# Designs tried in a protein design run: peptides against a protein of PDB entry 2XVC. Part 5

Target 1, 50 residues: chain A of PDB entry 2XVC
Amino acid sequence: ITERELLDYIVNNGGFLDIEHFSKVYGVEKQEVVKLLEALKNKGLIAVES

## One batch from the design tools (peptide; aimed at target 1 G15 D18 L45 A47)

Design b1_p12_5_s1 (made by RFdiffusion4, then SolubleMPNN; from b1_p12_5, 4 letters changed)
Fold by OpenDDE base, seed 5:
Structure b1_p12_5_s1 (fold): chain B 50 residues (1-50), chain A 12 residues (1-12)
Amino acid sequence: as target 1 above (50 residues)
Amino acid sequence: SMIYKIKVLKEY
């Protein structure tokens, strides 16, 4: 999955992301999801609220 | 579960 695809998913899901669920459904390792989030954050595209 | 609430600041 790309950063853009993850961003689109987050938008379409009202800003919520269950990493455990996402990992199981889409076959992406949790570490990879977190890595993508960090990239998005570093680019100023997202802020993690909780 | 491991739920995050994320604010989207901008899109591509």
Scores: peptide ipSAE 0.705, ipTM 0.896, DockQ to the pose 0.847
OpenDDE base, seeds 1, 2, 3, 4: peptide ipSAE 0.705, 0.705, 0.705, 0.704; ipTM 0.896, 0.896, 0.896, 0.896

Design b1_p12_5_s2 (made by RFdiffusion4, then SolubleMPNN; from b1_p12_5, 4 letters changed)
Fold by OpenDDE base, seed 2:
Structure b1_p12_5_s2 (fold): chain B 50 residues (1-50), chain A 12 residues (1-12)
Amino acid sequence: as target 1 above (50 residues)
Amino acid sequence: SMIYKIKVLKDY
């Protein structure tokens, strides 16, 4: 999964992301999801609210 | 579960 795809997923999911669920459903390692989030954050594309 | 609330600030 790409950063763009993850960003689109987040938008389409109302801003909510269950990493555990996402990992199981989409077959992406949890650490990979976190890495993608960090990349998005570092680019100023997202902020983590909770 | 490991739920985060994400604020999207801008897009590509």
Scores: peptide ipSAE 0.714, ipTM 0.903, DockQ to the pose 0.855
OpenDDE base, seeds 1, 3, 4, 5: peptide ipSAE 0.712, 0.711, 0.713, 0.713; ipTM 0.902, 0.902, 0.903, 0.902

Design b1_p12_5_s3 (made by RFdiffusion4, then SolubleMPNN; from b1_p12_5, 6 letters changed)
Fold by OpenDDE base, seed 2:
Structure b1_p12_5_s3 (fold): chain B 50 residues (1-50), chain A 12 residues (1-12)
Amino acid sequence: as target 1 above (50 residues)
Amino acid sequence: MMIYKIKVLKDF
C-alpha cells in the first residue's frame, strides 16, 4: 500500500483508521501502517487527533 | 480494535 492509498482510505473512512482491522483486512503489517502514517504526518498531510 | 482519528490537512 502507498501513502496515497492510505490517505485516500482515511478520507473515505471519515478520518477513522482502525490499524488492527486494517492490518487484518488488507494484509499490511501494523508497523507498516504506522510508518505510512508517520510519513503522511511528516509531509504535513495529516494530523493525529486521537 | 485500534482506532485513530486522523485529520486530513492537505492533499499531495
Scores: peptide ipSAE 0.718, ipTM 0.912, DockQ to the pose 0.849
OpenDDE base, seeds 1, 3, 4, 5: peptide ipSAE 0.717, 0.716, 0.716, 0.717; ipTM 0.912, 0.912, 0.912, 0.912

Design b1_p12_5_s4 (made by RFdiffusion4, then SolubleMPNN; from b1_p12_5, 5 letters changed)
Fold by OpenDDE base, seed 2:
Structure b1_p12_5_s4 (fold): chain B 50 residues (1-50), chain A 12 residues (1-12)
Amino acid sequence: as target 1 above (50 residues)
Amino acid sequence: MMIYKIKVLKEY
């Protein structure tokens, strides 16, 4: 999954991301999801609220 | 279950 794809997923999911569920469903390692989130955050595309 | 609430600031 790319940063853009993850961002689109988050948008379409109302801003909620269950990393554990996402990992299971999409076959992406949790650490990879976190890496993508960090990239999105660094680019100013997202902010983690909770 | 590991839910995060994320604010999307902008898109591509």
Scores: peptide ipSAE 0.678, ipTM 0.893, DockQ to the pose 0.838
OpenDDE base, seeds 1, 3, 4, 5: peptide ipSAE 0.678, 0.678, 0.678, 0.678; ipTM 0.893, 0.893, 0.893, 0.893

Design b1_p12_6 (made by RFdiffusion4)
Pose (drawn by RFdiffusion4):
Structure b1_p12_6 (pose): chain A 50 residues (1-50), chain P 12 residues (1-12)
Amino acid sequence: as target 1 above (50 residues)
Amino acid sequence: TTKLHIKVLKPY
């Protein structure tokens, strides 16, 4: 998936992401989700919590 | 952690 898609998902999910659940449902490797989250964070597009 | 709360700061 693209960074845009993950960001859209996060916004539509009320600003929440369960990496384990997301990986299971959408078939994206956990490390790929992490990689996409880092890119979003480094672009200043998201503030990550917890 | 695998459960993250995220604030969107900017539109992509």

Design b1_p12_6_s1 (made by RFdiffusion4, then SolubleMPNN; from b1_p12_6, 4 letters changed; failed a check: a repeat of another design)
Amino acid sequence: SNKLKIKVLKDY

Design b1_p12_6_s2 (made by RFdiffusion4, then SolubleMPNN; from b1_p12_6, 5 letters changed)
Fold by OpenDDE base, seed 5:
Parts: sequence; structure tokens; C-alpha cells
Structure b1_p12_6_s2 (fold): chain B 50 residues (1-50), chain A 12 residues (1-12)
Amino acid sequence: as target 1 above (50 residues)
Amino acid sequence: SNRLKIKVLKEY
């Protein structure tokens, strides 16, 4: 999955993301999801609350 | 929980 696709998913999911669930459903490693989130954050595209 | 709340600040 790309950063853009993950961002779109987050938007369409009301801003919520369950990393464990996402990993299971989409077959993406949890550490990869975290890396994508960090990239999005570093670009100023997102802020993580919890 | 493993549920994160994300604020989208900007889009492409």
C-alpha cells in the first residue's frame, strides 16, 4: 500500500485506524503501516492523537 | 486499544 492509499483509507474511515486490524485485512505488516504513518506525519499531512 | 485517531491536516 502507498502513503496516498493509506491516507485515503484514513479519510474514508472517519480518521480512525486500527493497525492490527488493518494489517490482517490488507496483508500489510504492522511495522510497514507505522512507517507509512511516520512518513505522512513528517510531511505534515496527518497528526496522530492516540 | 490499537485504535488510533488521526487528524488529516492536508491532502495531496
Scores: peptide ipSAE 0.694, ipTM 0.884, DockQ to the pose 0.815
OpenDDE base, seeds 1, 2, 3, 4: peptide ipSAE 0.694, 0.693, 0.693, 0.693; ipTM 0.886, 0.883, 0.886, 0.885

Design b1_p12_6_s3 (made by RFdiffusion4, then SolubleMPNN; from b1_p12_6, 4 letters changed)
Fold by OpenDDE base, seed 5:
Structure b1_p12_6_s3 (fold): chain B 50 residues (1-50), chain A 12 residues (1-12)
Amino acid sequence: as target 1 above (50 residues)
Amino acid sequence: SNKLRIKVLKDY
């Protein structure tokens, strides 16, 4: 999955992301999801809360 | 929880 695809998913999901769920459904390693989020954050595209 | 709240600040 690309950064853009993840961003689109987040938008379409109302701004929520369950990493465990996403990993299981889309077959993406949790570490990869976190890596993509960090990239998006570093670009100033997103802010993350938990 | 495992659910993160993501705020989208800008688009590409």
Scores: peptide ipSAE 0.700, ipTM 0.888, DockQ to the pose 0.820
OpenDDE base, seeds 1, 2, 3, 4: peptide ipSAE 0.699, 0.699, 0.699, 0.699; ipTM 0.888, 0.889, 0.888, 0.888

Design b1_p12_6_s4 (made by RFdiffusion4, then SolubleMPNN; from b1_p12_6, 5 letters changed)
Fold by OpenDDE base, seed 2:
Structure b1_p12_6_s4 (fold): chain B 50 residues (1-50), chain A 12 residues (1-12)
Amino acid sequence: as target 1 above (50 residues)
Amino acid sequence: SDRLRIKVLKEY
């Protein structure tokens, strides 16, 4: 999954992301999801609450 | 579960 694809997923999911669920459903390692989120955050594309 | 609330600030 790409950063753009994850961003689109988040948008379409109302801004919510369950990392564990996403990992299981899409076959992406949790650490990879976190890596993508950090990239999006560093680019100023998203803000993560808590 | 690891549920997060994410605010999308901008898109590509």
Scores: peptide ipSAE 0.706, ipTM 0.896, DockQ to the pose 0.782
OpenDDE base, seeds 1, 3, 4, 5: peptide ipSAE 0.705, 0.705, 0.705, 0.705; ipTM 0.895, 0.894, 0.895, 0.895

Design b1_p12_7 (made by RFdiffusion4)
Pose (drawn by RFdiffusion4):
Structure b1_p12_7 (pose): chain A 50 residues (1-50), chain P 12 residues (1-12)
Amino acid sequence: as target 1 above (50 residues)
Amino acid sequence: STKLHIKVLKPY
């Protein structure tokens, strides 16, 4: 998936992401989800919590 | 943590 898609998903999910659940449902490797989150973080597009 | 709360700061 693209960074845009993950960001859209996060916004539509009320700003929440369960990496384990997401990986299971959408078939994206956990490390790929982490990689996409880092890119979004580094672009200043998201503030990560917890 | 695998359960994250995230604030979106701006559009992509």

Design b1_p12_7_s1 (made by RFdiffusion4, then SolubleMPNN; from b1_p12_7 with T2D H5K)
Fold by OpenDDE base, seed 2:
Structure b1_p12_7_s1 (fold): chain B 50 residues (1-50), chain A 12 residues (1-12)
Amino acid sequence: as target 1 above (50 residues)
Amino acid sequence: SDKLKIKVLKPY
């Protein structure tokens, strides 16, 4: 999954992301999801609120 | 679960 695809997923889910669920459903390692989130954050595209 | 709430600042 790309950064853009993950961002689009987050947008379409109202900003909610369950990493455990996402990992299981899409077959993406949890650490890969976190890596993508960190990239998005570092680019100023997202902020994690809770 | 690892549920997060994320603010999207600059969407594509």
Scores: peptide ipSAE 0.716, ipTM 0.903, DockQ to the pose 0.754
OpenDDE base, seeds 1, 3, 4, 5: peptide ipSAE 0.714, 0.714, 0.712, 0.715; ipTM 0.902, 0.902, 0.901, 0.902

Design b1_p12_7_s2 (made by RFdiffusion4, then SolubleMPNN; from b1_p12_7 with T2D K3R H5K)
Fold by OpenDDE base, seed 3:
Structure b1_p12_7_s2 (fold): chain B 50 residues (1-50), chain A 12 residues (1-12)
Amino acid sequence: as target 1 above (50 residues)
Amino acid sequence: SDRLKIKVLKPY
């Protein structure tokens, strides 16, 4: 999965992301999801609220 | 829980 694909998913999901659920459904390792989130955050594309 | 709330600042 790419950063863009993850961001689009988040947008389409109302800003919510369940990492465990996402990992199981899409077959992406949790650490990879976190890595992508960190990249998005560092680029100023997202902020993690809770 | 692994559930996060994300604020999207700049969507594609």
Scores: peptide ipSAE 0.712, ipTM 0.898, DockQ to the pose 0.794
OpenDDE base, seeds 1, 2, 4, 5: peptide ipSAE 0.712, 0.712, 0.711, 0.712; ipTM 0.899, 0.899, 0.897, 0.898

Design b1_p12_7_s3 (made by RFdiffusion4, then SolubleMPNN; from b1_p12_7 with T2N H5K P11D)
Fold by OpenDDE base, seed 1:
Structure b1_p12_7_s3 (fold): chain B 50 residues (1-50), chain A 12 residues (1-12)
Amino acid sequence: as target 1 above (50 residues)
Amino acid sequence: SNKLKIKVLKDY
């Protein structure tokens, strides 16, 4: 999954992301999800609220 | 679970 695809997912999911659920559904390791989130954050695309 | 709330600040 790409950063763009993850961002699209987040948008389509109302801003919510369950990392464990996402990992199971999409077959992406949790650490990879975190990596993508950090990339999105570093680019100023997202802020993690909780 | 690791449930997060994420604010989208800008888009591509």
Scores: peptide ipSAE 0.699, ipTM 0.893, DockQ to the pose 0.800
OpenDDE base, seeds 2, 3, 4, 5: peptide ipSAE 0.697, 0.697, 0.699, 0.697; ipTM 0.892, 0.891, 0.892, 0.891

Design b1_p12_8_s1 (made by RFdiffusion4, then SolubleMPNN; its pose is not in this set)
Fold by OpenDDE base, seed 2:
Structure b1_p12_8_s1 (fold): chain B 50 residues (1-50), chain A 12 residues (1-12)
Amino acid sequence: as target 1 above (50 residues)
Amino acid sequence: MKLKIKVLKEYP
C-alpha cells in the first residue's frame, strides 16, 4: 500500500483508522501502517487526534 | 489501536 492509498482510505473511512483491523483485512504489517502514517504526518497531510 | 485522524490537505 502507498501513502496515497492509505490517505484515501482514511478519508473514505471518515478519518478513522483501526490499525489492527486494517492490518488483518488488507494484509499490511502494523509497522508498515505506522510508517506510512508517520510519512503522511511529516508531510503535513494528517494530524492524529486520538 | 484505533485512531482518529484529521486530513489536512490532498496528497501532492
Scores: peptide ipSAE 0.707, ipTM 0.903, DockQ to the pose 0.927
OpenDDE base, seeds 1, 3, 4, 5: peptide ipSAE 0.705, 0.705, 0.705, 0.705; ipTM 0.902, 0.902, 0.902, 0.902

Design b1_p12_8_s2 (made by RFdiffusion4, then SolubleMPNN; its pose is not in this set)
Fold by OpenDDE base, seed 2:
Structure b1_p12_8_s2 (fold): chain B 50 residues (1-50), chain A 12 residues (1-12)
Amino acid sequence: as target 1 above (50 residues)
Amino acid sequence: MKLKIKVLKDYP
């Protein structure tokens, strides 16, 4: 999964992301999801609220 | 882990 795809997923999911669920459903390692989130955050594209 | 994420801008 790409940064763009993850961002689109987040938008389409109302801003909610369950990392455990996402990992299981999409077959992406939790560490990879976190890595992508960190990249998005570093680029100023997202902020984690809770 | 469940997160609430604010999207600040579109992907470049």
Scores: peptide ipSAE 0.702, ipTM 0.896, DockQ to the pose 0.925
OpenDDE base, seeds 1, 3, 4, 5: peptide ipSAE 0.702, 0.701, 0.701, 0.702; ipTM 0.897, 0.896, 0.897, 0.895

Design b1_p12_8_s3 (made by RFdiffusion4, then SolubleMPNN; its pose is not in this set)
Fold by OpenDDE base, seed 3:
Structure b1_p12_8_s3 (fold): chain B 50 residues (1-50), chain A 12 residues (1-12)
Amino acid sequence: as target 1 above (50 residues)
Amino acid sequence: MKLRIKVLKDYP
């Protein structure tokens, strides 16, 4: 999955992301999801609210 | 872990 695809998912999921659930459904390692989130955050595209 | 994400802008 790409940063763009993850961002699209977040938007379409109302801004909520369950990393455990996402990992299981999409077959993406939790560590990879976190890396993508960090990239999105560093680019100023998202803010993590928890 | 369940997170709340605020999307600030679209992907370039």
Scores: peptide ipSAE 0.702, ipTM 0.896, DockQ to the pose 0.928
OpenDDE base, seeds 1, 2, 4, 5: peptide ipSAE 0.699, 0.701, 0.700, 0.700; ipTM 0.895, 0.896, 0.896, 0.895

Design b1_p12_8_s4 (made by RFdiffusion4, then SolubleMPNN; its pose is not in this set)
Fold by OpenDDE base, seed 4:
Structure b1_p12_8_s4 (fold): chain B 50 residues (1-50), chain A 12 residues (1-12)
Amino acid sequence: as target 1 above (50 residues)
Amino acid sequence: MKLKIKVLAPYP
């Protein structure tokens, strides 16, 4: 999973991300999802609201 | 963990 792919998923999912669900469905470790989110945030591409 | 995320820009 790339940063771009994750961002596209978030966009297409209305901004909602269930890390547990995503991990199970796409076979991505939860820590990898968090790492990608932090990268996107650091680049100013996303803000976590809740 | 369920998150609500604001997308600020497209991926460069």
Scores: peptide ipSAE 0.753, ipTM 0.926, DockQ to the pose 0.906
OpenDDE base, seeds 1, 2, 3, 5: peptide ipSAE 0.753, 0.753, 0.752, 0.752; ipTM 0.926, 0.926, 0.925, 0.925

## One batch from the design tools (peptide; aimed at target 1 F16 A47)

Design b2_p13_1 (made by RFdiffusion4)
Pose (drawn by RFdiffusion4):
Structure b2_p13_1 (pose): chain A 50 residues (1-50), chain P 13 residues (1-13)
Amino acid sequence: as target 1 above (50 residues)
Amino acid sequence: STKLHIKVLKPYP
């Protein structure tokens, strides 16, 4: 998936992401989800919590 | 650590 798709998903999910659940449902490797989240964080597009 | 709350600061370009 693209960074845009993950960001859209996060917004539509009320700003929440369960990596384990997301990986299971959407078939994206956990490390790929993490990689996409870092890119979004480094572009200043998201503030990560917890 | 796998359950994240995220704030969107900016729209994606």

Design b2_p13_1_s2 (made by RFdiffusion4, then SolubleMPNN; from b2_p13_1, 5 letters changed)
Fold by OpenDDE base, seed 2:
Structure b2_p13_1_s2 (fold): chain B 50 residues (1-50), chain A 13 residues (1-13)
Amino acid sequence: as target 1 above (50 residues)
Amino acid sequence: ENKLKIKVLKEMP
């Protein structure tokens, strides 16, 4: 999964992301999801609120 | 819950 794809997912999911669920459903390692989130955050594309 | 709440700040170029 790309950063763009993850960002689009987050948007389409109302800004919510369950990493465990996402990992199971999409077959992406949890650490990869976290890596992508950190990249998005570092680029100023997202902020994690809770 | 295990969900993160994420604010999208801008669109990707």
Scores: peptide ipSAE 0.673, ipTM 0.881, DockQ to the pose 0.778
OpenDDE base, seeds 1, 3, 4, 5: peptide ipSAE 0.672, 0.671, 0.672, 0.671; ipTM 0.881, 0.881, 0.881, 0.880

Design b2_p13_1_s3 (made by RFdiffusion4, then SolubleMPNN; from b2_p13_1 with T2N H5K P11D)
Fold by OpenDDE base, seed 1:
Structure b2_p13_1_s3 (fold): chain B 50 residues (1-50), chain A 13 residues (1-13)
Amino acid sequence: as target 1 above (50 residues)
Amino acid sequence: SNKLKIKVLKDYP
């Protein structure tokens, strides 16, 4: 999964991301999801609110 | 689960 794909998912999911659920459904390791989130955050694309 | 609320700040380049 790419950063863009994850961002699109987040947008389409109303800004919510359940890492555990996402990992199970899409077969992406949790650490990979976190890595992508960190990349998005470092690029100023997202802020994690909770 | 670890559910997050994420704010999208700007469009992806």
Scores: peptide ipSAE 0.675, ipTM 0.883, DockQ to the pose 0.823
OpenDDE base, seeds 2, 3, 4, 5: peptide ipSAE 0.672, 0.673, 0.675, 0.672; ipTM 0.880, 0.882, 0.883, 0.882

Design b2_p13_2_s1 (made by RFdiffusion4, then SolubleMPNN; its pose is not in this set)
Fold by OpenDDE base, seed 2:
Structure b2_p13_2_s1 (fold): chain B 50 residues (1-50), chain A 13 residues (1-13)
Amino acid sequence: as target 1 above (50 residues)
Amino acid sequence: MKLRIKVLARIPE
């Protein structure tokens, strides 16, 4: 999954991301999801609120 | 882990 794809998913999901659910549904390792989130955050594209 | 994400910008399509 690309950063754009993950970002689009977050937008389309109302800003919510369940890492456990996402990992199961899309077959992406939880570590990879976190890695992508960190990249998005470091680029100023997202802020993790809670 | 359920997260609330604020999207600050978009990547161009």
Scores: peptide ipSAE 0.750, ipTM 0.920, DockQ to the pose 0.848
OpenDDE base, seeds 1, 3, 4, 5: peptide ipSAE 0.747, 0.749, 0.747, 0.748; ipTM 0.919, 0.920, 0.919, 0.919

Design b2_p13_2_s2 (made by RFdiffusion4, then SolubleMPNN; its pose is not in this set)
Fold by OpenDDE base, seed 3:
Structure b2_p13_2_s2 (fold): chain B 50 residues (1-50), chain A 13 residues (1-13)
Amino acid sequence: as target 1 above (50 residues)
Amino acid sequence: MKLKIKVLGYIPE
């Protein structure tokens, strides 16, 4: 999965992301999802609110 | 882990 694909998913889900659910559904390791989120955050593209 | 994320920008295709 790409950063863009993850960002699109987040947008399409109203900003909500369940990492465990996403991992199971899309077959992406949780640590990989976290790494993508960190990349997006470091680029100033997202902020984690809660 | 459930997160609430604010989207601040976008990535061009």
Scores: peptide ipSAE 0.726, ipTM 0.909, DockQ to the pose 0.880
OpenDDE base, seeds 1, 2, 4, 5: peptide ipSAE 0.724, 0.725, 0.724, 0.725; ipTM 0.908, 0.908, 0.907, 0.908

Design b2_p13_2_s3 (made by RFdiffusion4, then SolubleMPNN; its pose is not in this set)
Fold by OpenDDE base, seed 2:
Structure b2_p13_2_s3 (fold): chain B 50 residues (1-50), chain A 13 residues (1-13)
Amino acid sequence: as target 1 above (50 residues)
Amino acid sequence: MKLKIKVLAYIPE
């Protein structure tokens, strides 16, 4: 999954991301999801609220 | 882990 695709998913999911669920459904390793989120955060593209 | 995320901007094509 690309960073853009993850952004799209987050928006389409109302801003919520269940890493465990996402990993299971989309076959992406949890650490990869976290890596993508960290990249997005570092770029100032997202803010993690909770 | 469930997160609430605010998307601040998009990556343009």
Scores: peptide ipSAE 0.710, ipTM 0.894, DockQ to the pose 0.885
OpenDDE base, seeds 1, 3, 4, 5: peptide ipSAE 0.708, 0.709, 0.708, 0.709; ipTM 0.895, 0.895, 0.894, 0.896

Design b2_p13_3_s1 (made by RFdiffusion4, then SolubleMPNN; its pose is not in this set)
Fold by OpenDDE base, seed 2:
Structure b2_p13_3_s1 (fold): chain B 50 residues (1-50), chain A 13 residues (1-13)
Amino acid sequence: as target 1 above (50 residues)
Amino acid sequence: MKLKIKVLAPYPE
């Protein structure tokens, strides 16, 4: 999955992301999801609220 | 881990 795809997923999911669920369903390692989130955050594209 | 994320901008072109 790409940064763009993950961002689109987050948008389409109302801003909610269950990392465990996402990992299982999409076959992406949890650490990879976190890596992508960090990239999006560093680019100023997202803020993690909780 | 469940997160709530604020999307600040679309992915850049």
Scores: peptide ipSAE 0.758, ipTM 0.927, DockQ to the pose 0.911
OpenDDE base, seeds 1, 3, 4, 5: peptide ipSAE 0.757, 0.757, 0.757, 0.757; ipTM 0.927, 0.927, 0.927, 0.927

Design b2_p13_3_s2 (made by RFdiffusion4, then SolubleMPNN; its pose is not in this set)
Fold by OpenDDE base, seed 4:
Structure b2_p13_3_s2 (fold): chain B 50 residues (1-50), chain A 13 residues (1-13)
Amino acid sequence: as target 1 above (50 residues)
Amino acid sequence: MKLKIKVLKEYPE
């Protein structure tokens, strides 16, 4: 999965992301999801609220 | 781990 695809997913999911669920459904390692989130954050594209 | 994320801007082209 790409950064763009993850961002699109987040948007379409109302801003909610369950990393455990996402990992299982999409076959992406949890650490990879976290890496992508950090990239999005570092680029100023997202803020993690809670 | 469940997160709530605010999207700040569109993905750059």
Scores: peptide ipSAE 0.732, ipTM 0.916, DockQ to the pose 0.914
OpenDDE base, seeds 1, 2, 3, 5: peptide ipSAE 0.731, 0.732, 0.731, 0.731; ipTM 0.916, 0.916, 0.916, 0.915

Design b2_p13_3_s3 (made by RFdiffusion4, then SolubleMPNN; its pose is not in this set)
Fold by OpenDDE base, seed 4:
Structure b2_p13_3_s3 (fold): chain B 50 residues (1-50), chain A 13 residues (1-13)
Amino acid sequence: as target 1 above (50 residues)
Amino acid sequence: MKLKIKVLKDYPE
């Protein structure tokens, strides 16, 4: 999955992301999901609220 | 782990 695809997913889910669920459904390692989130955050595209 | 994300802008083209 790409950063763009993950961002689109987050948007489509109203900003909610369950890393465990996402990892299982899409077959992406949790570490990779976190890596992508960090990239999005560093680019100023997202902020993690809780 | 469940997160709430604020989307700040669209992904750049």
Scores: peptide ipSAE 0.720, ipTM 0.909, DockQ to the pose 0.899
OpenDDE base, seeds 1, 2, 3, 5: peptide ipSAE 0.719, 0.718, 0.718, 0.718; ipTM 0.908, 0.908, 0.907, 0.908

Design b2_p13_3_s4 (made by RFdiffusion4, then SolubleMPNN; its pose is not in this set)
Fold by OpenDDE base, seed 2:
Structure b2_p13_3_s4 (fold): chain B 50 residues (1-50), chain A 13 residues (1-13)
Amino acid sequence: as target 1 above (50 residues)
Amino acid sequence: MKLKIKVLADYPE
């Protein structure tokens, strides 16, 4: 999955992301999801609220 | 881990 795809997923999911669920469903390692999130955050595209 | 994320912008071209 790409940063763009993950961002789109988050948008389409109302801003919610269950990393465990996402990993299982999409076959992406949890650490990869976190890496992508950190990239998005670094680019100023997202902020983690909780 | 369940996160709530604020999306600040569209992915840049």
Scores: peptide ipSAE 0.743, ipTM 0.918, DockQ to the pose 0.906
OpenDDE base, seeds 1, 3, 4, 5: peptide ipSAE 0.742, 0.742, 0.741, 0.742; ipTM 0.918, 0.918, 0.918, 0.919

Design b2_p13_4 (made by RFdiffusion4)
Pose (drawn by RFdiffusion4):
Structure b2_p13_4 (pose): chain A 50 residues (1-50), chain P 13 residues (1-13)
Amino acid sequence: as target 1 above (50 residues)
Amino acid sequence: EIHVGKYHIKNLT
């Protein structure tokens, strides 16, 4: 998936992401989800919590 | 650094 798709998903999910659940449902490797989150964080597009 | 877990995320756009 693209960074845009993950960001759209996060916004639509009320600003929440369960990486384990997401990986299971959407078939994206956990490390790929982490890689995409890092890119979003480093571009200043998201503030990560918890 | 981000790890596998459950996160609350604020959109800054």

Design b2_p13_4_s1 (made by RFdiffusion4, then SolubleMPNN; from b2_p13_4, 4 letters changed)
Fold by OpenDDE base, seed 5:
Structure b2_p13_4_s1 (fold): chain B 50 residues (1-50), chain A 13 residues (1-13)
Amino acid sequence: as target 1 above (50 residues)
Amino acid sequence: MIKVGKYKIKDLT
């Protein structure tokens, strides 16, 4: 999965992503999801849910 | 309790 694919997923999912759920459903390691999210966060595209 | 990481898009509008 790419940063763009993950971003598109988040948009299509109402602007939100649950790491545990995504990992289980899509078979992507949680560490890889976190790595992509950190990259998106560093670009200012996403934020941690408060 | 396991802390689930949740994220959101900024400026989705």
Scores: peptide ipSAE 0.113, ipTM 0.608, DockQ to the pose 0.408
OpenDDE base, seeds 1, 2, 3, 4: peptide ipSAE 0.108, 0.109, 0.053, 0.083; ipTM 0.617, 0.633, 0.598, 0.601

Design b2_p13_4_s2 (made by RFdiffusion4, then SolubleMPNN; from b2_p13_4, 5 letters changed)
Fold by OpenDDE base, seed 1:
Structure b2_p13_4_s2 (fold): chain B 50 residues (1-50), chain A 13 residues (1-13)
Amino acid sequence: as target 1 above (50 residues)
Amino acid sequence: MITVGKYKIKDLR
């Protein structure tokens, strides 16, 4: 999965991502998802809400 | 053009 694919997923999913769920459904390691999210955040493409 | 968004991430690590 690419950063762009993950970003598109988040947008299409109403701005919501469940890392555990995504990992299980798409077969992507949680560490990889987190890495991609960090990249997106560092590029200013997303802001993670708490 | 780059789209910037705010997203809620459920961070279950």
Scores: peptide ipSAE 0.153, ipTM 0.639, DockQ to the pose 0.127
OpenDDE base, seeds 2, 3, 4, 5: peptide ipSAE 0.128, 0.132, 0.132, 0.143; ipTM 0.623, 0.660, 0.659, 0.663

Design b2_p13_4_s3 (made by RFdiffusion4, then SolubleMPNN; from b2_p13_4, 4 letters changed)
Fold by OpenDDE base, seed 3:
Structure b2_p13_4_s3 (fold): chain B 50 residues (1-50), chain A 13 residues (1-13)
Amino acid sequence: as target 1 above (50 residues)
Amino acid sequence: MIEVGKYKIKDLT
């Protein structure tokens, strides 16, 4: 999965991502998802909302 | 061109 694909997924989900759910459904390791999210955050493309 | 969004990220543990 690419950063762009993950970003599009989040956007299409109304700005919500459940890492564990995503990992289970798409077969992507949780640590890989986190790495992609960190990259997106560092690029200023997403902001994590508590 | 990509809009910045605020996203609720769950399960960071």
Scores: peptide ipSAE 0.093, ipTM 0.590, DockQ to the pose 0.130
OpenDDE base, seeds 1, 2, 4, 5: peptide ipSAE 0.107, 0.117, 0.093, 0.074; ipTM 0.633, 0.622, 0.592, 0.607; seeds 1, 2 fail the geometry check

